# Ledger of designs, part 5: peptides against a protein of PDB entry 7SFY

Target 1, 41 residues: chain A of PDB entry 7SFY
Amino acid sequence: ELFNLESRVEIEKSLTQMEDVLKALQMKLWEAESKLSFATC

## One batch from the design tools (peptide; made by RFdiffusion4, then SolubleMPNN)

Design b2_p15_7_s4
Fold by OpenDDE base, seed 5:
Structure b2_p15_7_s4 (fold): chain B 41 residues (1-41), chain C 41 residues (1-41), chain A 15 residues (1-15)
Amino acid sequence: as target 1 above (41 residues)
Amino acid sequence: as target 1 above (41 residues)
Amino acid sequence: MKKLEELMKKIEELK
């Protein structure tokens, strides 16, 4: 397959989508961890 | 859903998988761009 | 997690 502008744009769009999902998962992890309660007795 | 150690490990595994795929795509983009040839005449 | 699986599939199609 010949790499062209269309192929580049497609790859960059996919990278951006993955970065957005990665950020969303990081936020969910942070929220989940922030909601943890611990026994203190 | 109660967040526990298992849930945390699952989220972190998913994050790691996404990061690995992001890196792989970035490498493929770099390789594809590096293979471009230009007309010089 | 489902969204990750969908992205991984799209990426395999780009390889």
Scores: peptide ipSAE 0.073, ipTM 0.512, DockQ to the pose 0.060
Fold by OpenDDE base, seed 3:
Structure b2_p15_7_s4 (fold): chain B 41 residues (1-41), chain C 41 residues (1-41), chain A 15 residues (1-15)
Amino acid sequence: as target 1 above (41 residues)
Amino acid sequence: as target 1 above (41 residues)
Amino acid sequence: MKKLEELMKKIEELK
C-alpha cells in the first residue's frame, strides 16, 4: 500500500489508543501495588 | 480479587506485550515516513 | 482485558 496521509493518521490513532490503554493498565497496576499490604507483626 | 504475584505478573506481561507492539508500529511508521518522498521540480 | 485483547487484535492487523 502507498503510504499516504490516511495511512499515517490511522497508524497514529492506533498508537494513541495503545498508549491510552498502556497508561490505564499502568495506573491500575500502580493502584493495586499501592494498596498491597504485608502482614505486620 | 486479591492482588497477588500472579495478577501482577499477568498485568506486567500484558504491558510488555503492548509495549512491544507499540514499538513495532512506531518503527513501521518511521520507516514509512522515511521512505515518503515528494514531487521534485 | 477483553477491550485490551480487541485493541491488540486491531493493532496486530496494522502490522
Scores: peptide ipSAE 0.070, ipTM 0.509, DockQ to the pose 0.058
Fold by OpenDDE base, seed 1:
Structure b2_p15_7_s4 (fold): chain B 41 residues (1-41), chain C 41 residues (1-41), chain A 15 residues (1-15)
Amino acid sequence: as target 1 above (41 residues)
Amino acid sequence: as target 1 above (41 residues)
Amino acid sequence: MKKLEELMKKIEELK
């Protein structure tokens, strides 16, 4: 498959979507860890 | 769903996999653009 | 998590 404008745009859109998901998961992880409580005697 | 060690490990694995894919796509994009030729008269 | 898996599949197809 030849690299053209359409292929570039498609890859860039996919990269952006992945970055958005990464950021969302990183935020969820941070929030979950921040709220993590430990059992105390 | 409670956040526990298993959930954290799963999220971290997913994040790592996504980062690896992102890096691979970024490299492919760079290489494709670097090899891109334009029609010349 | 399903959305993530679907995205990863679509993106692996771009490789």
Scores: peptide ipSAE 0.071, ipTM 0.507, DockQ to the pose 0.060
Fold by OpenDDE base, seed 2:
Structure b2_p15_7_s4 (fold): chain B 41 residues (1-41), chain C 41 residues (1-41), chain A 15 residues (1-15)
Amino acid sequence: as target 1 above (41 residues)
Amino acid sequence: as target 1 above (41 residues)
Amino acid sequence: MKKLEELMKKIEELK
């Protein structure tokens, strides 16, 4: 496997996309849990 | 969409898997860049 | 969930 600039850029792009999805899922989880807390109190 | 314990567990599992992949990719990128630095010096 | 699965697949191809 020849690691070159193209491979690095592609990996960095994928990492960024995964971080964005991770943040979105964490926020959705927090929102769902917060709403559940309000409904159960 | 009924958010319940099952849904929460599934989301948390997916988040953990994504974090693990993210860490693995970050480490691979760092290793590749470090090796390239050694080869270019 | 489908978007996550697609991303995980694309990332597995980069390993």
Scores: peptide ipSAE 0.072, ipTM 0.511, DockQ to the pose 0.059

## One batch from the design tools (peptide; made by RFdiffusion4, then SolubleMPNN)

Design b2_p17_2_s1 (from b2_p17_2, 6 letters changed)
Fold by OpenDDE base, seed 2:
Structure b2_p17_2_s1 (fold): chain B 41 residues (1-41), chain C 41 residues (1-41), chain A 17 residues (1-17)
Amino acid sequence: as target 1 above (41 residues)
Amino acid sequence: as target 1 above (41 residues)
Amino acid sequence: SLLEKIRELKSKVSFAT
């Protein structure tokens, strides 16, 4: 498939940034939820 | 540190927002590839 | 997961032909 190099590079950089932020947010979510009480039934 | 329900809700909102951005990037990628493939075929 | 979707998209971009 034909794809513009500049567009590919920019999108890839954006996706990498999003992945890093998402990982951080998921870790924070895990940390927060670990300190919450949940029903077991 | 993040340890309460309010923090969790805020993080979940951020994750949802990132999902929307991801979908937008997917569309942009599709558009870029589609335009080039069509224009050069 | 959203993480897997991002990884998949990165792969598509990186190896686009």
Scores: peptide ipSAE 0.245, ipTM 0.621, DockQ to the pose 0.479; fails the geometry check
Fold by OpenDDE base, seed 4:
Structure b2_p17_2_s1 (fold): chain B 41 residues (1-41), chain C 41 residues (1-41), chain A 17 residues (1-17)
Amino acid sequence: as target 1 above (41 residues)
Amino acid sequence: as target 1 above (41 residues)
Amino acid sequence: SLLEKIRELKSKVSFAT
């Protein structure tokens, strides 16, 4: 069970990493939507 | 990379997966902080 | 929040154009 400072810090680092991945996905999504919009118009 | 409807669907799947993981991690973080606070009081 | 952003992005992906 996660209940100490080290575990919390580790989780926070993981969340930060996931935020970075999310930002990358946002960019890819924008690119995809842009291309799809262009192609379907 | 091929950006089209299929790519958007794949990104959506990734986002759904990340939402689940993030939610789980946030819950674990809360639990960790709760237990840490309790244990250190 | 990050979760809200994810949900927002999911909404955008689900939107048909």
Scores: peptide ipSAE 0.185, ipTM 0.598, DockQ to the pose 0.478
Fold by OpenDDE base, seed 5:
Structure b2_p17_2_s1 (fold): chain B 41 residues (1-41), chain C 41 residues (1-41), chain A 17 residues (1-17)
Amino acid sequence: as target 1 above (41 residues)
Amino acid sequence: as target 1 above (41 residues)
Amino acid sequence: SLLEKIRELKSKVSFAT
């Protein structure tokens, strides 16, 4: 099968979405770790 | 442009890396949230 | 899930010929 333009564009869109999710996860991780550091008693 | 083999290989490598990072982030997030729940006082 | 989507896309990339 030829890896056509439509498939390529779809993959690129999904990769962008994945990057956004990864960034969100990184932010949530940072927030959780930050809260942990401040909440530790 | 045709989505050539080199581009496919690069995307495949990126997807593999993103999968690994996502798994790691999910694990770390779970750990952080777990520690937060136990450390909260 | 995102992981499943990644695996799906990896499959599309790897097996597209």
Scores: peptide ipSAE 0.234, ipTM 0.612, DockQ to the pose 0.218; fails the geometry check
Fold by OpenDDE base, seed 1:
Structure b2_p17_2_s1 (fold): chain B 41 residues (1-41), chain C 41 residues (1-41), chain A 17 residues (1-17)
Amino acid sequence: as target 1 above (41 residues)
Amino acid sequence: as target 1 above (41 residues)
Amino acid sequence: SLLEKIRELKSKVSFAT
């Protein structure tokens, strides 16, 4: 493996993409929890 | 849409998978930064 | 951190009843 500036930038981009996916999952989780609360309360 | 045990398990699996990938990427990022520092120092 | 946030989300998923 070659670890240089270009590699670092690419990895950071990947991490950012994954954070965006996690944010989307968080929203879905919130919605699920909200619906579950509504159904069980 | 029904948030039941199966849904929770599936989401949890996704989160775990992403955590594993993120850890791997963070390790590679650390190695990249380490090598970059070594190369530029 | 992002990893801590993932752990938080995992906890919420596991606790959801």
Scores: peptide ipSAE 0.182, ipTM 0.598, DockQ to the pose 0.437

Design b2_p17_2_s2 (from b2_p17_2, 6 letters changed)
Fold by OpenDDE base, seed 4:
Structure b2_p17_2_s2 (fold): chain B 41 residues (1-41), chain C 41 residues (1-41), chain A 17 residues (1-17)
Amino acid sequence: as target 1 above (41 residues)
Amino acid sequence: as target 1 above (41 residues)
Amino acid sequence: SLLDKIRELKSKVSFLT
Protein backbone atom coordinates (compact mmCIF):
# COMPACT_ATOMS: atom_id res chain seq x y z
CA GLU B 1 0.00 0.00 0.00
CA LEU B 2 1.36 3.36 -1.10
CA PHE B 3 -0.31 6.43 0.35
CA ASN B 4 0.73 9.96 -0.54
CA LEU B 5 -0.89 13.23 -1.57
CA GLU B 6 -1.17 12.18 -5.21
CA SER B 7 -2.81 8.90 -4.26
CA ARG B 8 -5.28 10.64 -1.97
CA VAL B 9 -6.22 13.17 -4.63
CA GLU B 10 -6.79 10.38 -7.14
CA ILE B 11 -9.01 8.47 -4.71
CA GLU B 12 -11.02 11.59 -3.91
CA LYS B 13 -11.52 12.28 -7.61
CA SER B 14 -12.77 8.74 -8.11
CA LEU B 15 -15.11 9.02 -5.12
CA THR B 16 -16.57 12.26 -6.43
CA GLN B 17 -17.07 10.79 -9.88
CA MET B 18 -18.79 7.73 -8.47
CA GLU B 19 -21.06 9.82 -6.27
CA ASP B 20 -22.10 11.88 -9.28
CA VAL B 21 -22.96 8.75 -11.25
CA LEU B 22 -24.80 7.27 -8.27
CA LYS B 23 -26.90 10.40 -7.94
CA ALA B 24 -27.69 10.35 -11.64
CA LEU B 25 -28.73 6.70 -11.51
CA GLN B 26 -30.83 7.25 -8.40
CA MET B 27 -32.59 10.16 -10.09
CA LYS B 28 -33.27 8.12 -13.21
CA LEU B 29 -34.63 5.27 -11.12
CA TRP B 30 -36.86 7.64 -9.17
CA GLU B 31 -38.12 9.27 -12.36
CA ALA B 32 -38.94 5.93 -13.92
CA GLU B 33 -40.69 4.65 -10.81
CA SER B 34 -42.58 7.91 -10.40
CA LYS B 35 -43.83 7.77 -13.97
CA LEU B 36 -44.83 4.16 -13.50
CA SER B 37 -46.73 4.87 -10.30
CA PHE B 38 -48.43 7.82 -11.93
CA ALA B 39 -49.46 5.75 -14.91
CA THR B 40 -50.77 2.90 -12.75
CA CYS B 41 -52.80 5.13 -10.47
CA GLU C 1 -35.74 5.49 -22.67
CA LEU C 2 -37.31 2.11 -22.05
CA PHE C 3 -38.20 1.26 -18.48
CA ASN C 4 -39.31 -2.22 -17.47
CA LEU C 5 -38.59 -4.73 -14.73
CA GLU C 6 -35.39 -5.92 -16.39
CA SER C 7 -34.14 -2.36 -16.76
CA ARG C 8 -34.90 -1.57 -13.13
CA VAL C 9 -33.13 -4.69 -11.93
CA GLU C 10 -30.09 -3.82 -14.01
CA ILE C 11 -29.99 -0.28 -12.62
CA GLU C 12 -30.32 -1.56 -9.05
CA LYS C 13 -27.50 -4.04 -9.61
CA SER C 14 -25.30 -1.26 -10.94
CA LEU C 15 -26.16 0.97 -7.99
CA THR C 16 -25.30 -1.79 -5.54
CA GLN C 17 -21.98 -2.47 -7.23
CA MET C 18 -21.09 1.20 -7.25
CA GLU C 19 -22.02 1.58 -3.59
CA ASP C 20 -19.83 -1.38 -2.71
CA VAL C 21 -16.89 0.12 -4.58
CA LEU C 22 -17.56 3.50 -3.02
CA LYS C 23 -17.50 1.96 0.46
CA ALA C 24 -14.30 0.11 -0.35
CA LEU C 25 -12.64 3.31 -1.55
CA GLN C 26 -13.81 5.21 1.51
CA MET C 27 -12.48 2.48 3.78
CA LYS C 28 -9.13 2.43 2.02
CA LEU C 29 -8.87 6.19 2.26
CA TRP C 30 -9.74 6.09 5.95
CA GLU C 31 -7.26 3.29 6.60
CA ALA C 32 -4.50 5.14 4.82
CA GLU C 33 -5.21 8.37 6.64
CA SER C 34 -5.51 6.57 9.97
CA LYS C 35 -2.18 4.85 9.48
CA LEU C 36 -0.62 8.13 8.51
CA SER C 37 -1.98 9.90 11.57
CA PHE C 38 -0.90 7.02 13.77
CA ALA C 39 2.58 7.07 12.33
CA THR C 40 2.89 10.84 12.69
CA CYS C 41 1.65 10.88 16.28
CA SER A 1 -19.59 2.25 -20.03
CA LEU A 2 -20.74 2.15 -16.43
CA LEU A 3 -19.52 -1.42 -16.11
CA ASP A 4 -16.09 -0.43 -17.36
CA LYS A 5 -15.95 2.40 -14.84
CA ILE A 6 -16.87 0.05 -12.02
CA ARG A 7 -14.16 -2.38 -13.12
CA GLU A 8 -11.66 0.44 -13.30
CA LEU A 9 -12.55 1.61 -9.82
CA LYS A 10 -12.32 -1.91 -8.41
CA SER A 11 -8.89 -2.15 -9.98
CA LYS A 12 -7.83 1.06 -8.28
CA VAL A 13 -8.94 -0.28 -4.91
CA SER A 14 -6.95 -3.46 -5.47
CA PHE A 15 -3.90 -1.52 -6.55
CA LEU A 16 -3.88 0.38 -3.26
CA THR A 17 -3.93 -2.79 -1.14
Scores: peptide ipSAE 0.114, ipTM 0.523, DockQ to the pose 0.051
Fold by OpenDDE base, seed 5:
Structure b2_p17_2_s2 (fold): chain B 41 residues (1-41), chain C 41 residues (1-41), chain A 17 residues (1-17)
Amino acid sequence: as target 1 above (41 residues)
Amino acid sequence: as target 1 above (41 residues)
Amino acid sequence: SLLDKIRELKSKVSFLT
């Protein structure tokens, strides 16, 4: 099967979405760790 | 341009790395949130 | 989940030959 332009575009879109979620997770992690560091004595 | 085998292999490697990072982030987030819930009054 | 989406995408990429 050909790995054609359409497939590449779809993959790139999916990778972008995955990257966005990774960024969101990183932000959530940072927030949680920040709150933890501030909340821990 | 064709999305050739080399590009596919590189994408698969990237996806594997993203999956590993996602798992690590999820684990770290769970740990942080768990600690936060225990540490917050 | 995102993990499932990643796995699905990897599967799709793997069979694009």
Scores: peptide ipSAE 0.127, ipTM 0.508, DockQ to the pose 0.239; fails the geometry check
Fold by OpenDDE base, seed 3:
Structure b2_p17_2_s2 (fold): chain B 41 residues (1-41), chain C 41 residues (1-41), chain A 17 residues (1-17)
Amino acid sequence: as target 1 above (41 residues)
Amino acid sequence: as target 1 above (41 residues)
Amino acid sequence: SLLDKIRELKSKVSFLT
């Protein structure tokens, strides 16, 4: 296989999409954990 | 919605899976770029 | 859903790799 600009661009696009989803998951986790309530009484 | 342990575990599993795929993509990009050859003649 | 998007992306990555 020879690396070319088209392949690079495609991989970078996929990386960006994955990063966006990962960030969304991280935010969802943070939000969920932030809502965790404890009863200490 | 109430956050519970099951939801947290599910989100964390998804995060881990995404991270694994992201790492694989990063390695593939690195490998591809490492194979990039230039003709300078 | 987010999980569906993950699965879709995994599929695309597998095709590229």
Scores: peptide ipSAE 0.117, ipTM 0.522, DockQ to the pose 0.050
Fold by OpenDDE base, seed 1:
Structure b2_p17_2_s2 (fold): chain B 41 residues (1-41), chain C 41 residues (1-41), chain A 17 residues (1-17)
Amino acid sequence: as target 1 above (41 residues)
Amino acid sequence: as target 1 above (41 residues)
Amino acid sequence: SLLDKIRELKSKVSFLT
């Protein structure tokens, strides 16, 4: 695969999307753990 | 939908995998960009 | 859904790498 402007932009876009998904998963995990702790306490 | 140990473990595995991929892509991007040569004066 | 997004991202990553 050749690296050019289009490839760079596409990679950066993919990285951003993955970061967004990571953050969403982290939030869901935190919420779930918080609810579990609340139910346990 | 109940959050249990199994669900937590699966989410954590997915998060870790995504983080690893992100880091790999970031490194590839950095390498590619660093190798770009431009016509300079 | 979140799962669909993950699947889509995996596909894109596989294409780029």
Scores: peptide ipSAE 0.113, ipTM 0.516, DockQ to the pose 0.051

Design b2_p17_2_s3 (from b2_p17_2, 5 letters changed)
Fold by OpenDDE base, seed 4:
Structure b2_p17_2_s3 (fold): chain B 41 residues (1-41), chain C 41 residues (1-41), chain A 17 residues (1-17)
Amino acid sequence: as target 1 above (41 residues)
Amino acid sequence: as target 1 above (41 residues)
Amino acid sequence: SLLEKIRELKSKVSFLT
């Protein structure tokens, strides 16, 4: 593997993108579960 | 969107897969930076 | 899609090895 500034920037971009998607999915899951819990109560 | 057991399972699978990739990327970044630091010392 | 994004990210990890 070759590590340089370009590679680091690329990895950091990927990490950020994944974190954004993770957060979105977590929010979707929470919303769905919250609504389900509310509806079943 | 419809929330049901299937969709929840699918979301959770996606979350897990993304977390695994995130961890892999973080490890790669750390390894690269660690090696660089070690090599430059 | 999420699947494609995951695959893309996995490929990036592999590419850097």
Scores: peptide ipSAE 0.115, ipTM 0.529, DockQ to the pose 0.052
Fold by OpenDDE base, seed 1:
Structure b2_p17_2_s3 (fold): chain B 41 residues (1-41), chain C 41 residues (1-41), chain A 17 residues (1-17)
Amino acid sequence: as target 1 above (41 residues)
Amino acid sequence: as target 1 above (41 residues)
Amino acid sequence: SLLEKIRELKSKVSFLT
């Protein structure tokens, strides 16, 4: 496997982007669950 | 926004899948960095 | 959309690995 500075930077960039998407999904899930709780309470 | 049990389960599955990919990438990065350290030490 | 972003990221990951 080829590993150099460019590949490391690219992997780290991809990881950061995925973490941002995960955070967004988690927030959407939380909001949806909160609305469900509000509607059912 | 439509939220039901099915949509919640799908979102959670997607989140889990992304977390697995993130873990795999993090491990690959760690291994590559470890090899680099080994080669440079 | 979030789904498109996920698909795009998966493609990038697949390319790198």
Scores: peptide ipSAE 0.112, ipTM 0.520, DockQ to the pose 0.052
Fold by OpenDDE base, seed 2:
Parts: sequence; structure tokens; C-alpha cells
Structure b2_p17_2_s3 (fold): chain B 41 residues (1-41), chain C 41 residues (1-41), chain A 17 residues (1-17)
Amino acid sequence: as target 1 above (41 residues)
Amino acid sequence: as target 1 above (41 residues)
Amino acid sequence: SLLEKIRELKSKVSFLT
């Protein structure tokens, strides 16, 4: 394994990208559940 | 859009997979940085 | 797709490790 500044930057970029997708999924789930609750009222 | 129990389960499974990958990346970053700090001491 | 993004990111993890 070679760890340097470039590797750190790439890992951090990947982490940020994962967090963005995770947040998008969480928002989609919340929106879907919100619509379901609204529709079932 | 059709939201039902199956859709919810699939979204939650995807979220879990994303969280697992995110945790793996975070651990790898921490381990790499720990080794770097150790090597630079 | 979201699933494809997950697969792509998993491959990046493998590359970095």
C-alpha cells in the first residue's frame, strides 16, 4: 500500500461522493414515506 | 411512482450497502492516516 | 442509477485498498 497526499485526497473525494448518494437515498425514502402517509390519510 | 413495502425494503437495503461502503472507506482512511502518523513519528 | 453508483464506488474502494 502506498499512502500519500494524492491517495488521501482520492479517499476523501470517494467518501464525499458516497455521503452525497446516501443523503439522496435518505431523502428519496423520506419523500416516498411522506407521500404514502399523505395518501393513506 | 409506486411506493410499497417492497420498494421501501429495496431502498433500505441500498442505504445499508452504502453505509457499509462508507464505513469501510472511513476505516481505510483512518488506518492509512494512522500508519502515516506512526511512520512520521 | 443508484445501484450502478454503489457498484462504481465499491470498485473505487477496491482500487484504493
Scores: peptide ipSAE 0.111, ipTM 0.530, DockQ to the pose 0.053
Fold by OpenDDE base, seed 3:
Structure b2_p17_2_s3 (fold): chain B 41 residues (1-41), chain C 41 residues (1-41), chain A 17 residues (1-17)
Amino acid sequence: as target 1 above (41 residues)
Amino acid sequence: as target 1 above (41 residues)
Amino acid sequence: SLLEKIRELKSKVSFLT
């Protein structure tokens, strides 16, 4: 198994993309939760 | 658009899965980089 | 969509790992 610059770049790109999606999901969750309404009566 | 407990659970599951994959990729990158050898002569 | 992006990323991850 050989590591090279191309492989490193590909992995880093994938990581960045995953982080972006993760942040998007976190924001979606926050938005959804912030809209949650409760009955108090 | 209505938020419910099912939706929340689904999003949280997705987030967890993404985090697990992200960590795995980070470890792979670290391992690959740690094995990188250089010619000094 | 977000789901499509997730599926795409999973595919790429599977290739790299």
Scores: peptide ipSAE 0.109, ipTM 0.524, DockQ to the pose 0.050

Design b2_p17_2_s4 (from b2_p17_2, 7 letters changed)
Fold by OpenDDE base, seed 2:
Parts: C-alpha cells; structure tokens; sequence
Structure b2_p17_2_s4 (fold): chain B 41 residues (1-41), chain C 41 residues (1-41), chain A 17 residues (1-17)
C-alpha cells in the first residue's frame, strides 16, 4: 500500500526531529573535542 | 508531487543514513567525553 | 529513544505494500 498524506507528514516531522538531534549531537561533539584539544596541562 | 514509490525509497534511504550517523555521533561523543575524564591535569 | 523511532519508521516505510 502507498502511504497517505498523514503518514507522509508524520514521517517528515520525524525526519526534521532527527535532523535537529543530529545538529545538537554535532555541536556537543564539537564542544567535547574542543575541550580535549585545549591544552590545560 | 504525490507521495509515490520514489518518495518512499528516498525517505527510507534518508532514515537509514540518519540512523547510521546518529549511532556514529553517539559513539564519538561518548569517546570524547570519556577522554575528558582521562585527563590527569 | 530516537533510534527506536527511526527503526520503527524505517520498518513502516520498508514493509509498506
């Protein structure tokens, strides 16, 4: 069966959510790696 | 455009790609944060 | 979790007839 409009909209919303989480993870990773490279010793 | 086979396949590929990236980012984030705790300073 | 949601959605897409 083909997806109806409601299913497509729900999937697209979920994809957007996943993209937001990806961006957040990338930012956190950058922060963590930046702290790792920070020479404090 | 109508939601058709091509759209479904495209979404499926995107979901797979995002899943892989999320897993990779989560692992890298854990590794980076773990290394922060290994600092001896 | 989000990963579980992704897997759920992937399953729905993959097995839709």
Amino acid sequence: as target 1 above (41 residues)
Amino acid sequence: as target 1 above (41 residues)
Amino acid sequence: SLLDKIRELKSKVSFAT
Scores: peptide ipSAE 0.234, ipTM 0.606, DockQ to the pose 0.195; fails the geometry check
Fold by OpenDDE base, seed 5:
Structure b2_p17_2_s4 (fold): chain B 41 residues (1-41), chain C 41 residues (1-41), chain A 17 residues (1-17)
Amino acid sequence: as target 1 above (41 residues)
Amino acid sequence: as target 1 above (41 residues)
Amino acid sequence: SLLDKIRELKSKVSFAT
C-alpha cells in the first residue's frame, strides 16, 4: 500500500508527541537525579 | 509530495531510536526514583 | 502507552507498501 500524505502527517504528529514525552521523561529524570543528589545524606 | 522510501526509512530509524531512548529513560527514572526513596533521610 | 504507539508507527512505516 502507498505510504500516503495522510499517513506521513499522522506519523509526524505522533513523533512530535513522542518527542514531547521524551523531553518530559528527561526532565523527570533530571529532577529525580537532582533530588537524589540533594537528599543523599 | 509523495512520502518516499527514503523518508519512510529515516522515520523508521528515528522511531527505533526513540523507542530505545524511551526504554532507557524509563529505566533510569525508575532507578532514580528507587534510589531517591531509599536515600531520603 | 507511548511504546505501543511507537511500535504501531514502526509497523506502519515498515509495512506500508
Scores: peptide ipSAE 0.241, ipTM 0.614, DockQ to the pose 0.238; fails the geometry check
Fold by OpenDDE base, seed 1:
Structure b2_p17_2_s4 (fold): chain B 41 residues (1-41), chain C 41 residues (1-41), chain A 17 residues (1-17)
Amino acid sequence: as target 1 above (41 residues)
Amino acid sequence: as target 1 above (41 residues)
Amino acid sequence: SLLDKIRELKSKVSFAT
């Protein structure tokens, strides 16, 4: 695997996609925690 | 939906897997960029 | 960083009750 434009672009795309998924998981966690807090209040 | 053990474990597993992949990708990127820098020096 | 955020989220998940 040589470092070239295609390799760089591919890695950047993968990282971006993972960040998006992580953000989605964060939102799910936030919602879950919010519901838990509401239920316990 | 309430935040329960099952939900927590599921999210935690996903986060762990993504962390591992991110670390791997970051290392690959670093290595590739290092090779490029070295080759162009 | 993203990794720091992941660690933060993992912590929150692990200790959430």
Scores: peptide ipSAE 0.183, ipTM 0.598, DockQ to the pose 0.472
Fold by OpenDDE base, seed 3:
Structure b2_p17_2_s4 (fold): chain B 41 residues (1-41), chain C 41 residues (1-41), chain A 17 residues (1-17)
Amino acid sequence: as target 1 above (41 residues)
Amino acid sequence: as target 1 above (41 residues)
Amino acid sequence: SLLDKIRELKSKVSFAT
């Protein structure tokens, strides 16, 4: 049984969403690590 | 147009890679934010 | 969660015959 067009489109949309989340996580990580590097004492 | 095997395999590989990266980013973010919240002074 | 969705999609891809 092969995927139809509908299934393919759904997967592609999910992949795009995942990429957006990854980018967001990368940004948040950079921000957190940047703050951590600042002198706090 | 049907979604062929080669396309499915490629997407599956991408999903696996994205899962691994997402897990790693989540762990690193947790660690960074945990350190940031910890009393350092 | 997003991770669960990824796993779901991987399962669907692998299941298709």
Scores: peptide ipSAE 0.236, ipTM 0.608, DockQ to the pose 0.216; fails the geometry check

Design b2_p17_3_s3 (from b2_p17_3, 12 letters changed)
Fold by OpenDDE base, seed 3:
Structure b2_p17_3_s3 (fold): chain B 41 residues (1-41), chain C 41 residues (1-41), chain A 17 residues (1-17)
Amino acid sequence: as target 1 above (41 residues)
Amino acid sequence: as target 1 above (41 residues)
Amino acid sequence: RLSKLRDQLWALQKKIA
């Protein structure tokens, strides 16, 4: 439970994962909004 | 590289901010996809 | 690296807003 090397590595892995998810969601959002504009009459 | 309280606090703040953005993106994505599903000509 | 992450996060927030 102490902030050590192992804990830091785990946190950095989580940060990297979150960055990847944010990028993916941003792209999906763009795609969804694009489809919405295209699909609506 | 120092593994101290200051570094830990800063990392945790960043994680919290990323979580907030992630939630916002997820919500916007849901809204966009929902609107697409309900869209009619 | 944390500073870069914060900058990227800020940019994302501005794009979302």
Scores: peptide ipSAE 0.082, ipTM 0.471, DockQ to the pose 0.054
Fold by OpenDDE base, seed 4:
Structure b2_p17_3_s3 (fold): chain B 41 residues (1-41), chain C 41 residues (1-41), chain A 17 residues (1-17)
Amino acid sequence: as target 1 above (41 residues)
Amino acid sequence: as target 1 above (41 residues)
Amino acid sequence: RLSKLRDQLWALQKKIA
């Protein structure tokens, strides 16, 4: 496996995309937990 | 969109998978950057 | 929307694997 500048840039792009998805999932989790809390009241 | 206990569990599973992939990507990035550093010396 | 997130996750996993 080669590791050069081009490979690094590609990995960083993937990393950024993952972080965006992660944040979206966390928001969904918050929404789900919030609704569950209100549903039990 | 429905948010209940089952949905929350599903989201948490996805979240965990994302975190695992994120860590793997970060390790790959570290390896790439390390090799680039030594290549420029 | 949740399905889209799953698809994105799958795509990224395949790209890295």
Scores: peptide ipSAE 0.097, ipTM 0.549, DockQ to the pose 0.058
Fold by OpenDDE base, seed 5:
Structure b2_p17_3_s3 (fold): chain B 41 residues (1-41), chain C 41 residues (1-41), chain A 17 residues (1-17)
Amino acid sequence: as target 1 above (41 residues)
Amino acid sequence: as target 1 above (41 residues)
Amino acid sequence: RLSKLRDQLWALQKKIA
């Protein structure tokens, strides 16, 4: 494969997608970990 | 900025790093969520 | 942008590991 404009666009799309997933995971992780602190039994 | 071989290498490094972090986050999330299931009070 | 992301990822990686 050649590293052209098309490739760049695809890669940047992937990066953006990963960023979004990463943020979502971070939030989910935060939520999950936060719930653990609320457990008081 | 030039989209050259150097850029590709940099981007791919970043992607790899993101994947690694993503996997780690996923594991952490799984662990955290799993702990919630063990709560039986 | 990528540089910033890389830094953030590095920091995050250190936090998780």
Scores: peptide ipSAE 0.086, ipTM 0.475, DockQ to the pose 0.057
Fold by OpenDDE base, seed 1:
Structure b2_p17_3_s3 (fold): chain B 41 residues (1-41), chain C 41 residues (1-41), chain A 17 residues (1-17)
Amino acid sequence: as target 1 above (41 residues)
Amino acid sequence: as target 1 above (41 residues)
Amino acid sequence: RLSKLRDQLWALQKKIA
């Protein structure tokens, strides 16, 4: 696969998108577990 | 939103998969940029 | 929602990996 400016930019954009999704999943997990912890008397 | 063992397992599975892909992409990016650095006199 | 995040993961994996 060719590596040029366009391909580098595309990879970096994809990395950023995946990191954002990763953060979203981590936050959802934290929220769900926090609710569980708080709900348990 | 429901939170149970199944949901937690699925979230953690997705997180692991995304982290693996992120690592792979970061390595590919490093390799490509390393080749570029080497190829540029 | 969880399904949305999984869909995004699937789409990204198909695109770049």
Scores: peptide ipSAE 0.095, ipTM 0.531, DockQ to the pose 0.058

